# Peptides against a protein of PDB entry 6D0Y, part 116

Target 1, 225 residues: chain A of PDB entry 6D0Y
Amino acid sequence: ETEDHLESLICKVGEKSACSLESNLEGLAGVLEADLPNYKSKILRLLCTVARLLPEKLTIYTTLVGLLNARNYNFGGEFVEAMIRQLKESLKANNYNEAVYLVRFLSDLVNCHVIAAPSMVAMFENFVSVTQEEDVPQVRRDWYVYAFLSSLPWVGKELYEKKDAEMDRIFANTESYLKRRQKTHVPMLQVWTADKPHPQEEYLDCLWAQIQKLKKDRWQERHIL

## One batch from the design tools (peptide; made by RFdiffusion4, then SolubleMPNN)

Design b2_p20_4_s4 (from b2_p20_4, 10 letters changed)
Fold by OpenDDE base, seed 3:
Structure b2_p20_4_s4 (fold): chain B 225 residues (1-225), chain A 20 residues (1-20)
Amino acid sequence: as target 1 above (225 residues)
Amino acid sequence: KEELDKKADEELEKLGLKAE
């Protein structure tokens, strides 16, 4: 069946081949484009599914979507909308691991020219604005900061190149929140030696430090965070 | 939970993310 064939092609892209990955993705994009008139809904569902279920292929599928978006802008838009709906659903279901991954996926779509940088900045502004909400649990505020910070390795460079002033504002607000939020301290877990004391850090503080270093290094990742 | 879900929905609607 044609549908099964499409599923196979989409799921197996990126596997070892005699051709380059880029060539394979371009070829697949062409195949999918040709089939959109007949199988748009199926292709859309398949791409959404593999994007969610195969996080190890994040950049493969963002690139593929980028290629498809260049060929068919309407399809690209529908895909983004579908992913946003999924993000909403994951948040409503308190599936924070899926949600943060989806934010990262959307972030990388900026690099693939599917989502405009200003739109992503606006999204992150909205995320960080949650820290100003007083009638919500801190865990909610913390998660949105986490989602923002943990996505910057994928899109921070692009956003600062195009919206540096806005990004600086977001960073300032984030820093302010991190300073005033309640922290879980476990002094008993602090390792103190005569020569090398090692304090226990809170996870958001640790991530913040990593992102600050990444920013200082002009968003050039030398190590996997 | 319901209130949190509503808020999440509202916040994401404000994002208005669309393909470029």
Scores: peptide ipSAE 0.029, ipTM 0.657, DockQ to the pose 0.017
Fold by OpenDDE base, seed 4:
Structure b2_p20_4_s4 (fold): chain B 225 residues (1-225), chain A 20 residues (1-20)
Amino acid sequence: as target 1 above (225 residues)
Amino acid sequence: KEELDKKADEELEKLGLKAE
């Protein structure tokens, strides 16, 4: 495979095909694995790039990485390391939108058996621990809580299955913080209207409520559309 | 901010651990 061809394959995966997505991903993983000896760096860069630039294909690329990781453990590790580096850079650059997305991406990598659940729990523990630090701007505290909570739809089930006690502790700390933080009263736009409309809530409070409900529903998302 | 980044950095290193 040529570099250009690899790029095309990676970028186009998940598009309309006569085969199932899983089949295509398996095939692509095989192709990429075969080309790692010659194009590892290129493939790594490509995967990192598409992972970041194509958020609509988050689960496609996490799955692809998962499949590739199963084939080549070292490459999977290198990919994770690259994404972690990018997360660090995003945080340092105050690019919080990219950072939160990367946290979600990494979270889904847990489901894809690329990142160990305990490692993700540890990261979230660290995130939530920021809320207990002194002389930390609330905006930063809020972001880390947001990053944690907003990632749970992707990984909450797995983390509670593996580390329920630790997760409960994180939740308790999160709840405590949310109760004591200064309210900005920035309403969260409702996704839909119902016969009994709910009042607008502060963004994090609303997210917290959503996550609590998701947890109560055993992390099964309800599809209303 | 720097301290926060360092703290995050420390735990982010743990993400290098992969599933069995």
Scores: peptide ipSAE 0.032, ipTM 0.681, DockQ to the pose 0.018; fails the geometry check
Fold by OpenDDE base, seed 5:
Structure b2_p20_4_s4 (fold): chain B 225 residues (1-225), chain A 20 residues (1-20)
Amino acid sequence: as target 1 above (225 residues)
Amino acid sequence: KEELDKKADEELEKLGLKAE
């Protein structure tokens, strides 16, 4: 494939076709692998770009990277390094929306056997440990908790299967922080149902409740309303 | 700013590929 065609293939993967998504991803992985000797830098850049700019295709591209990593371990490493570098840059630039998305992306790479589960657990431990530091703005503490919790739908099952004790510790620390943090309340945002009134939950409290339910449901998202 | 991300940055450096 020509360089321009590679761009098209990478950008369009996951769109409607006569073949299954799995088949298309395997095919594309093969094409990309074959072209790495000539277009490694281009392919790397393209994958990083689409991973960042097309969040609706998160699982498509994590899966693709997983397949490619299985074929070329070195390339997988380079991709992860590139994404980590981007995450660092996003944090330094205070681009927290991009940063949290990148954390989710990296989280799903654990499921795709690109990133080791222990490494992700360690990262989350350090994220949550920020809540225990003095002279740290709550907005930053909240962000790290949010980054952790919002990533669990993508990786919680795997991490608990591999590191249940460590995850329980992280959860305990998270719960402790959520109980003691200051909360913003806007009464008009309270939800009322026919059955009973529901007091307003701050966004992190709401997310925490959702994640607790997800955990209880053995990380099966279909059981969450 | 950089200090606030110190721990996270350190762990990001530890991220490695899963051995298969």
Scores: peptide ipSAE 0.033, ipTM 0.687, DockQ to the pose 0.018; fails the geometry check
Fold by OpenDDE base, seed 1:
Order: sequence, then structure tokens, then C-alpha cells
Structure b2_p20_4_s4 (fold): chain B 225 residues (1-225), chain A 20 residues (1-20)
Amino acid sequence: as target 1 above (225 residues)
Amino acid sequence: KEELDKKADEELEKLGLKAE
């Protein structure tokens, strides 16, 4: 494949086709593997770019990377390293929307057998540990909790299956923080929900409740979070 | 902020691939 054609293939994977998505991904992984000797850097850049720019295709590209990692372990490692660098850059640049998405992407890579579950647990332990630090802005503490909780729909089942004790500790610390943090009041929403049986919950409390329900349901999603 | 980023960086460096 030519370099330009590779870009087209990577960008368009998952779109309408006569073949199944699984077949297309397997085929593309084979094509990319064969072209790595000539176009490794280009392929790496392309995959990183589409992973970041096309969040609607998150599971498509994590699956593709999983298939490619199975074929070329070293390339899989380089891809993960590149995504980690992007996450670091996003955090340093205070681009928290991109950062949280990248955490979700990395989380799903655990399901695709690209990232080890213990490593992801360690990262989440570090995130939640920020809430235990003194003299740290609450907005930043809240973000790390949000990044952790909002990623669990993608990886919670796998992490609890392999690291249940550690996950329980993280959950306990999270719950403790949520109970003691200062909640943000939204008067405008309170006015609109005055005639409703229950006022709207603060966003982290709402997310926590959703995750608790998901956990209780053995991580089987019954609705879109 | 910088300290928090450093801590996050340390844990991110521990990310590894599953053994085949």
C-alpha cells in the first residue's frame, strides 16, 4: 500500500462495507503489519491522530491496535508510549477534555490486551490519591475522580476480575472524598426541577451513583452513561 | 499543579503491555 492509501484505509475503517467490521479490522491489521518496515512512523502518527480526533470510533481503533499488537508487540508498545506522551502533554496544557478521553482510550486498551490491568489500576490509584493531598484545588481533585469514574464503563469489569482488593480500596477512598468534598450548587437547575420529585444531583454524585449501579449489575451496561 | 503532573507522570510510566 502507498502512504496515501494507508491514510485512507485507517481513517475510513468501520464505515459501510460488504464485509463485517471484524473482518475489515483483521484485514487492515494485516496490511499495516506488512507495511510497518516501510511506513512505521507514518502508521504510528496516523493511528495516534485518528484515535484522538475520532472519539466516536474509540472501540474501533482500540480493537485495531489490539489486533496489531498481537501481530507486532513492539509496535503496540510504541503506540501506547505515544498515547501516554499525549496524555502528559494534555495534562500539562490543561486540556482536560482531551486528557479524560485519552484515559478512556487507554482503559479500553486493557480489554484489547494491549495494556496490563495492574498498570491501569496503579494509574487509577494515583489519580484518586490526589484527593488525599492537602492544599490542592478541589477542581483538580474532582477532575481526577471524574477521569477515574468515567473510564470504569470501559474497564471496570476487567479490573475487578483481576484486582478486586485494590479496586475496593480505590472505591472506598473515592466514596470518602465524595462525602467530604464541597458540593457545587446550581440555583438555576434547582428552580427548573422544583416541581420534580427529586432535585438534580451534583455531577460527581450522579456519576458515582451510576457507577455504583453498574458495579452492582456486574458491569453489565443497561443504559448509556 | 506541577507536582500533581509529576505524580501522574510517574504512574503513567508504569503502564505496560500484557505479556503474550
Scores: peptide ipSAE 0.031, ipTM 0.679, DockQ to the pose 0.018

Design b2_p20_5_s1 (from b2_p20_5, 11 letters changed)
Fold by OpenDDE base, seed 2:
Structure b2_p20_5_s1 (fold): chain B 225 residues (1-225), chain A 20 residues (1-20)
Amino acid sequence: as target 1 above (225 residues)
Amino acid sequence: SELEERMRQEGLKLLEEKKK
């Protein structure tokens, strides 16, 4: 395979095909594994790029990485390390949109058995622990809580299955923070539900409510978060 | 899923080590 051909294969995976997505991913994983001796650095860069720039294909590329990790553990490790570095860089550059997406991507890698559940729990513990720091602006604290909560649709089920006690602790800390944080005033917009109008909730409170419902529903999504 | 079952059962290294 040429470098250009590899780029095409990686970028176009998941597009319309006569074969199933699973078959295509398995095939691509095999091709990439075979080409690692010659094109490891290029493949790594390509995967990092598409993982960062193509959010619409998140589950496709996490699955692909999962398959590659199963075939070559060292490469999988290098990929995760690269993604962690990218996350750190995004945070330092105040690129919070990219950062939160990277957290979601890493979260889904738990489902693909690339990242261990305890490691992801530890990350979320670190995120929520920021809420206890006094030298950090609330906007920063809020972002870490947002990053945690907004990633749970991708990994909450797995984490509770593996680390329920630790997750409960994180939830308790999150709830405590949400109760005591300063809330922004929302416009006098109302959400109407079955003859009982109520003011629109602050964004994090709304997200918290949605995640609580998702948890109650055993992490089966019935609505888009 | 069948696809997931073919993946490695656990991550390689702890995330804490990767963050160093």
Scores: peptide ipSAE 0.022, ipTM 0.547, DockQ to the pose 0.025
Fold by OpenDDE base, seed 4:
Structure b2_p20_5_s1 (fold): chain B 225 residues (1-225), chain A 20 residues (1-20)
Amino acid sequence: as target 1 above (225 residues)
Amino acid sequence: SELEERMRQEGLKLLEEKKK
């Protein structure tokens, strides 16, 4: 395979095909695995790039990475490391939109058996611990809480299955923070339905309520958050 | 799913995360 061809394959995966997505992903994973000896760096960069720039294909690429991780554990690790570095860079650059997406991407990688649940819990513990820091603006504290909560639709079930006590602690800390933080009213994050009228709420409070409902529903999402 | 099962065949990666 050539570099350009690999780029095309990676970028176009998930598009309409005569084959199933699963089949295409397996095929692509095989191709990429075979080409790692020659194009590891390029493949790594490509995957990191599409992971960042094609949010509409989040589950496609997390799945692909999951398959690659299963085939090549070291490469999977390198990919995760690269994504973590990118997350840190995004945070340093105050690119919070990219950062939160990366957190969600990483969260879904737990479902794809790339990232261990305890590791993700540790990350979220670190996030929520920011709320306890005195020298951090609330906007930053809020973002970490947002990043945590907004990622739970992707990974909450797995984390509670594996680390329920730790997650409960994180939730308690989050709740405590939400109660004491300064609040402003913003539009609801939850998709409004005819049978569910919602009052105007602060965005984190709203998200918190949604996540609590999701948790109550055993992490079976019934609506778009 | 079949795909998920294949993904479970290998170990999970551990993250080294430093709080920012």
Scores: peptide ipSAE 0.023, ipTM 0.543, DockQ to the pose 0.025
Fold by OpenDDE base, seed 5:
Structure b2_p20_5_s1 (fold): chain B 225 residues (1-225), chain A 20 residues (1-20)
Amino acid sequence: as target 1 above (225 residues)
Amino acid sequence: SELEERMRQEGLKLLEEKKK
């Protein structure tokens, strides 16, 4: 495929097609692998771009990267490095919305065998450790907790299967922080479940409760939005 | 979302099949 066609293929993958999603992803992975010798930098840039700008296709692109990583391990590594650099840049720019999405993306890459479970655990340990720093604003501490908790629907099952003791430690530290942090309750942040209506709670408390329930349910969601 | 979960499951299945 030509360089111009690569952009189209990458951007349009997962859209309505006569073929199955699996077939399209496998096919695209093959095309990209074949073109890496000539267009590695372009492909890398395109994948990073769509990973950031098309959150509605998160699982499509994580799967694609997983397939590509299986074909070319070095490229998979370069992609992860690029995403980590982007995450750092987003954090430096205080672009928390982009940053949290990147964390979720990286989390799902664990399921796709691109990132090792221990590496993701280490990342989350680093995130939660920020809550112990006194010179960090609470808004930043809250964000790291949010980034951690909101990523667990994607990767919690795998991490507990591989590193249950370490995850329990992270959870304990998270719980401790949530108990001592300053809370501001707003009605718009109230979360409801079909089975158990939640009382009016602060957003992070609601998220914590949801994740605790998810963990209790062995990381299987009963109600998916 | 339900759509994302379905896609994730399909993707994971694909990856598992490829590993075999």
Scores: peptide ipSAE 0.028, ipTM 0.580, DockQ to the pose 0.030; fails the geometry check
Fold by OpenDDE base, seed 1:
Structure b2_p20_5_s1 (fold): chain B 225 residues (1-225), chain A 20 residues (1-20)
Amino acid sequence: as target 1 above (225 residues)
Amino acid sequence: SELEERMRQEGLKLLEEKKK
């Protein structure tokens, strides 16, 4: 197979087909594994690219990587390393929207058994530890809290099942920070119910409340966050 | 899911180092 063919296969996975998505992903994983001896670098770059640029297919590509990792553990490791490098580069370039998405992608890789739960917990510990740094802008502290909280819909269940004590500590630290941080109240569009208006809430406080509710609901999503 | 069940049970431990 040619490099162009591989690109087409990777980019178009998940599109309508006579076969199930599961079958297509398994097939593609097999094709990619077979072509690694000849096109390892290209395949790695392609997977990193689609993982970064096609957020609408997040679960498709995390699943694909999971299947590929099951077939070739070393390649899975190389992929994760590449993604971590990309995350670092995004942060250095102040591409925070890309960075937060990459964190979410990595979070879902835990569900796909590509990244161990303890490693993700450690990452989140590192994120929340930024709130304790001195002489740094609050916007930086807020972003890392945001990155942590906004990733929990993808991985919170798994992390609490595996590392509940550590997660509780992270939550406690997060809550403490949210209580003591300077809050900026900006007028927002209000959503109205039939008889009661929804109160305006600061974005991190709002996210925190949503995550607390999600946690209370045993990490079963009832609404899109 | 059935798909997830066929994935490796043990993932990589590459993110445990202190943030640089």
Scores: peptide ipSAE 0.024, ipTM 0.552, DockQ to the pose 0.023

Design b2_p20_5_s2 (from b2_p20_5, 9 letters changed)
Fold by OpenDDE base, seed 1:
Formats: C-alpha cells, structure tokens, sequence
Structure b2_p20_5_s2 (fold): chain B 225 residues (1-225), chain A 20 residues (1-20)
C-alpha cells in the first residue's frame, strides 16, 4: 500500500459501507498491520492526526488502535508515546481544544485496553494538581479541570472500578477548587423560567453537576454532555 | 515547563503500563 492510500483508508473509515463498522475496522487493522514494517511511522502519524482533527470519530479510531495493539504488542506503546508528544506540543502551542480531544482519546484508550487505568489516574492527578499552583491564571486551572471532567464520560466507570480511592481524592480536590474559584455570570446567559430570570450556571459548575450525576448513576450515560 | 516535565514522565508511565 502507498502512503496516500493508507491515509485515505484511515480517514474514510466509518463511512457508509455495505459491511458493518466492526468488519471494516477488522479489515483495516489487518491492512495496517501488514504495512507496519514499511509504514509504521506514517501510520502512527496518521492516527495521531485523525485523533486530533476528527474528534467525532474518536471511538472508531480508539477501537482501531486497540485492534492494532492486540495484533502488534509494540504498537500501542509507540502510539501512546506519539500521542503524549502531540499533547505536549498542543499545550505548548496553546491549542487547548486540540489538547482536550487528545486527552479524551487517551481516556477512551483505557477502554480499549491500550492504557492501564493507573496511568490515566496519574494523568488526571497531574491535571488536577494544577489547581494548586500559585501565581497562575485561573483560566489555566480551569482548563485542566475541564480536561479532566470532560474526559470522564469515556473513562470514569473504568477508573472508579479499579482506582476508586484515588478517584475520590481527585474528586475531592476538584470540588474544593470549584468552590473557591471565581465564578462569572453575564446577563446574556440568563434563563427565563416564567417570569423569573436567573443566570445560567457557570460552565464548569454545570459540567461538575453533570459529572456528579453521571457518577451517581454508576456512569450510565443517559444524555450527551 | 514543570507541567511539560510531568507530561514526559507520564508518557513514560503510559508506555510502561500499556496493555495488550
């Protein structure tokens, strides 16, 4: 296979087909596995690219990576390394929207048995520890909390099943931070119920409430966050 | 810079904790 052809295959996976998505992913995994000896670097780069540019296909590509990791033991680690490097680059470049996509991607890789739960917990501990930094903008602290919370729909169940004590500590620290941080409301965000106007809840507080409910519901998602 | 260092360490940890 040519590099261009591989790009096409990877980018177009999940599109309408006569075959099931699962079948297509297995097929693609086979193709990519066969081409790893010649195009490993390119494949790694392509998968990293689609991870950051096609977040709507997150579960498709995490599944694909999981399949490849199952076929090739070294692939998963190499891919994670590439993703971490990309995450670092995104943060350095202040591409925070891209960075959160990568964090969610890594989170879902736990479900695909590519990343161990303890490692993801460690990542989130690092994120939440930013809230304890002094002399930094609140927006920085807020973003890392957001990155953590917004990733939990993909990995919260698994992490609490295996690292409940550690997760509880992270949650406690998060809650503590949310209580002490400054909150902002603007008139434009006011919601009118009957004749009673009230400001819409600040986004992080809203997200926190949603995650708390999700946790209470044993991580059974009933709505899209 | 401190965060970057932690991310490097985390990256290594992620690789070491990789599952098959």
Amino acid sequence: as target 1 above (225 residues)
Amino acid sequence: SELEQRMRELGKELMEEKKK
Scores: peptide ipSAE 0.044, ipTM 0.653, DockQ to the pose 0.017
Fold by OpenDDE base, seed 5:
Structure b2_p20_5_s2 (fold): chain B 225 residues (1-225), chain A 20 residues (1-20)
Amino acid sequence: as target 1 above (225 residues)
Amino acid sequence: SELEQRMRELGKELMEEKKK
């Protein structure tokens, strides 16, 4: 496949087709595998791009990366490195939404057997450790907690199955931080209002409550939160 | 695994990068 055609194939995967999504992903994985010798850098870049720009297709592309990693055992590591580099760039540019998308993407790669559970736990330990940093803006602390919590719907089940003790420690540290942080309750950050049975909560408190419920439900989502 | 170790290293690098 030509370089331009690869872009089209990657961007359009998951669209309506006569074949199943699984079949389409397997087919695309085969095409990309064959082109890795000539277009590895391009393919890596394209996948990083769609991870940032098409978050609605997160599970499609994580599955694709998982398939590629199964075919080429070095691909996963190289892709993860590329993603981390992109994450650094997003943070430098203050593109925090993109950064969160990348963290969620990496999280779901655990389910696709690209990233080991202990590695992701270590990553989240690093994230939550930011809450203990001195002389840093609260926005920094809040963002890393948000990145951690907002990723758990994708990977919480697997991490607790493999590293329950470590995860409990991370949760305890998170809870401690949330209790002591300064809260800013503005309409744009409020999910719960006085019209609901719950007190008004800002976005992190709401997210924490949602994740606690998800954990209680054994990481099975019953409804769209 | 090699990937696991690399992930730990990259995580540390990420934290340092954000501090800049």
Scores: peptide ipSAE 0.073, ipTM 0.716, DockQ to the pose 0.017; fails the geometry check
Fold by OpenDDE base, seed 3:
Structure b2_p20_5_s2 (fold): chain B 225 residues (1-225), chain A 20 residues (1-20)
Amino acid sequence: as target 1 above (225 residues)
Amino acid sequence: SELEQRMRELGKELMEEKKK
């Protein structure tokens, strides 16, 4: 496969086909695995790119990465490293929406057996620890809380099943922060749904309430998020 | 695993870079 052809295959996966999505993903995983010796760097870059630019295909690409990681080639480690580098770049560029997409992508990789639950918990602990930083803007603290909370629809169930005590501590710290922070509107924060269930409530408080309800419902969603 | 350890390290690096 040429580099251009690989780009086309990766970008178009999940589109209308006579075959099932699962079959197409297995096929693509096979193609990519065969091409890793020659095009590993390109494939890594392409997957990182679609992760940040095609958030609507989140589960498609996390599944693909999971399939690749399950094969003989140890792809997961290098991919996660690439994703973290991209996350750093996004944050440096103040591209907060892209950064959130990457965090959500990493979160869903837990479900695809690429990232272990304890590692994701550790990352979220680091995020929430920002709320304890002194002499930093509240917007910084708010964003990391947002990144954490907004990722839980994709990984909350798994994290609580594996690390319930640690997650409870993170939640307690989050709740404490939300109670003591000033309520302000932050443009970089956006709800994942078009319909805001609590329009009269401050954004982070609203998100917190949604996550609390999701947690109470044992992370079972009635609507596609 | 080695992957998980690397991820933890990268996470720490991420936080440090953002503080700069």
Scores: peptide ipSAE 0.079, ipTM 0.722, DockQ to the pose 0.017
Fold by OpenDDE base, seed 4:
Structure b2_p20_5_s2 (fold): chain B 225 residues (1-225), chain A 20 residues (1-20)
Amino acid sequence: as target 1 above (225 residues)
Amino acid sequence: SELEQRMRELGKELMEEKKK
């Protein structure tokens, strides 16, 4: 396959087809696997790119990465490393939305057997530890908490199944921080759900409440956060 | 696993890079 063709295949996966998405992903994984010897770097880059630019296809591409990882045992690690590098770059560039997408992507990779649950827990421990940093802007603390909480819909169930004690500690630390932080209750920071009324809350407080509800519901999402 | 360890290391590196 040519590089351009690979790009097309990767970007278009998940589009309407006569075949199932699963079948298409398996097929694409096969194609990509065959091309790894010649185009590994390109494939890695492309997948990182779509992870950033096409967050709506998150589960499609995490599944694809999972399939590739199953076929090529080194691919997952290399991809994760690339993603972390990209995450660093996104943060350096203050592309916080992109960074969150990447964290969510990494989170869902746990479900795809690319990243082990303990590793993700460790990452989230690192994220939440930022709340304890001194002489840093609150926005930094808030972002890492946001990145953590906003990723839990994708991975919370798995993490609590595997590392409940550690997750509880992270939650406790998060809760403690949220109670201590300066809160801003302006309309633009309010989060709304369509299915049920709730009071106006700051975005992190609202997200926290949603995640707590999700946790209470045993991580079975009943509504879009 | 090697990947797990690498993930942990990368996580630490991420935090350090952001602190700088």
Scores: peptide ipSAE 0.077, ipTM 0.716, DockQ to the pose 0.017

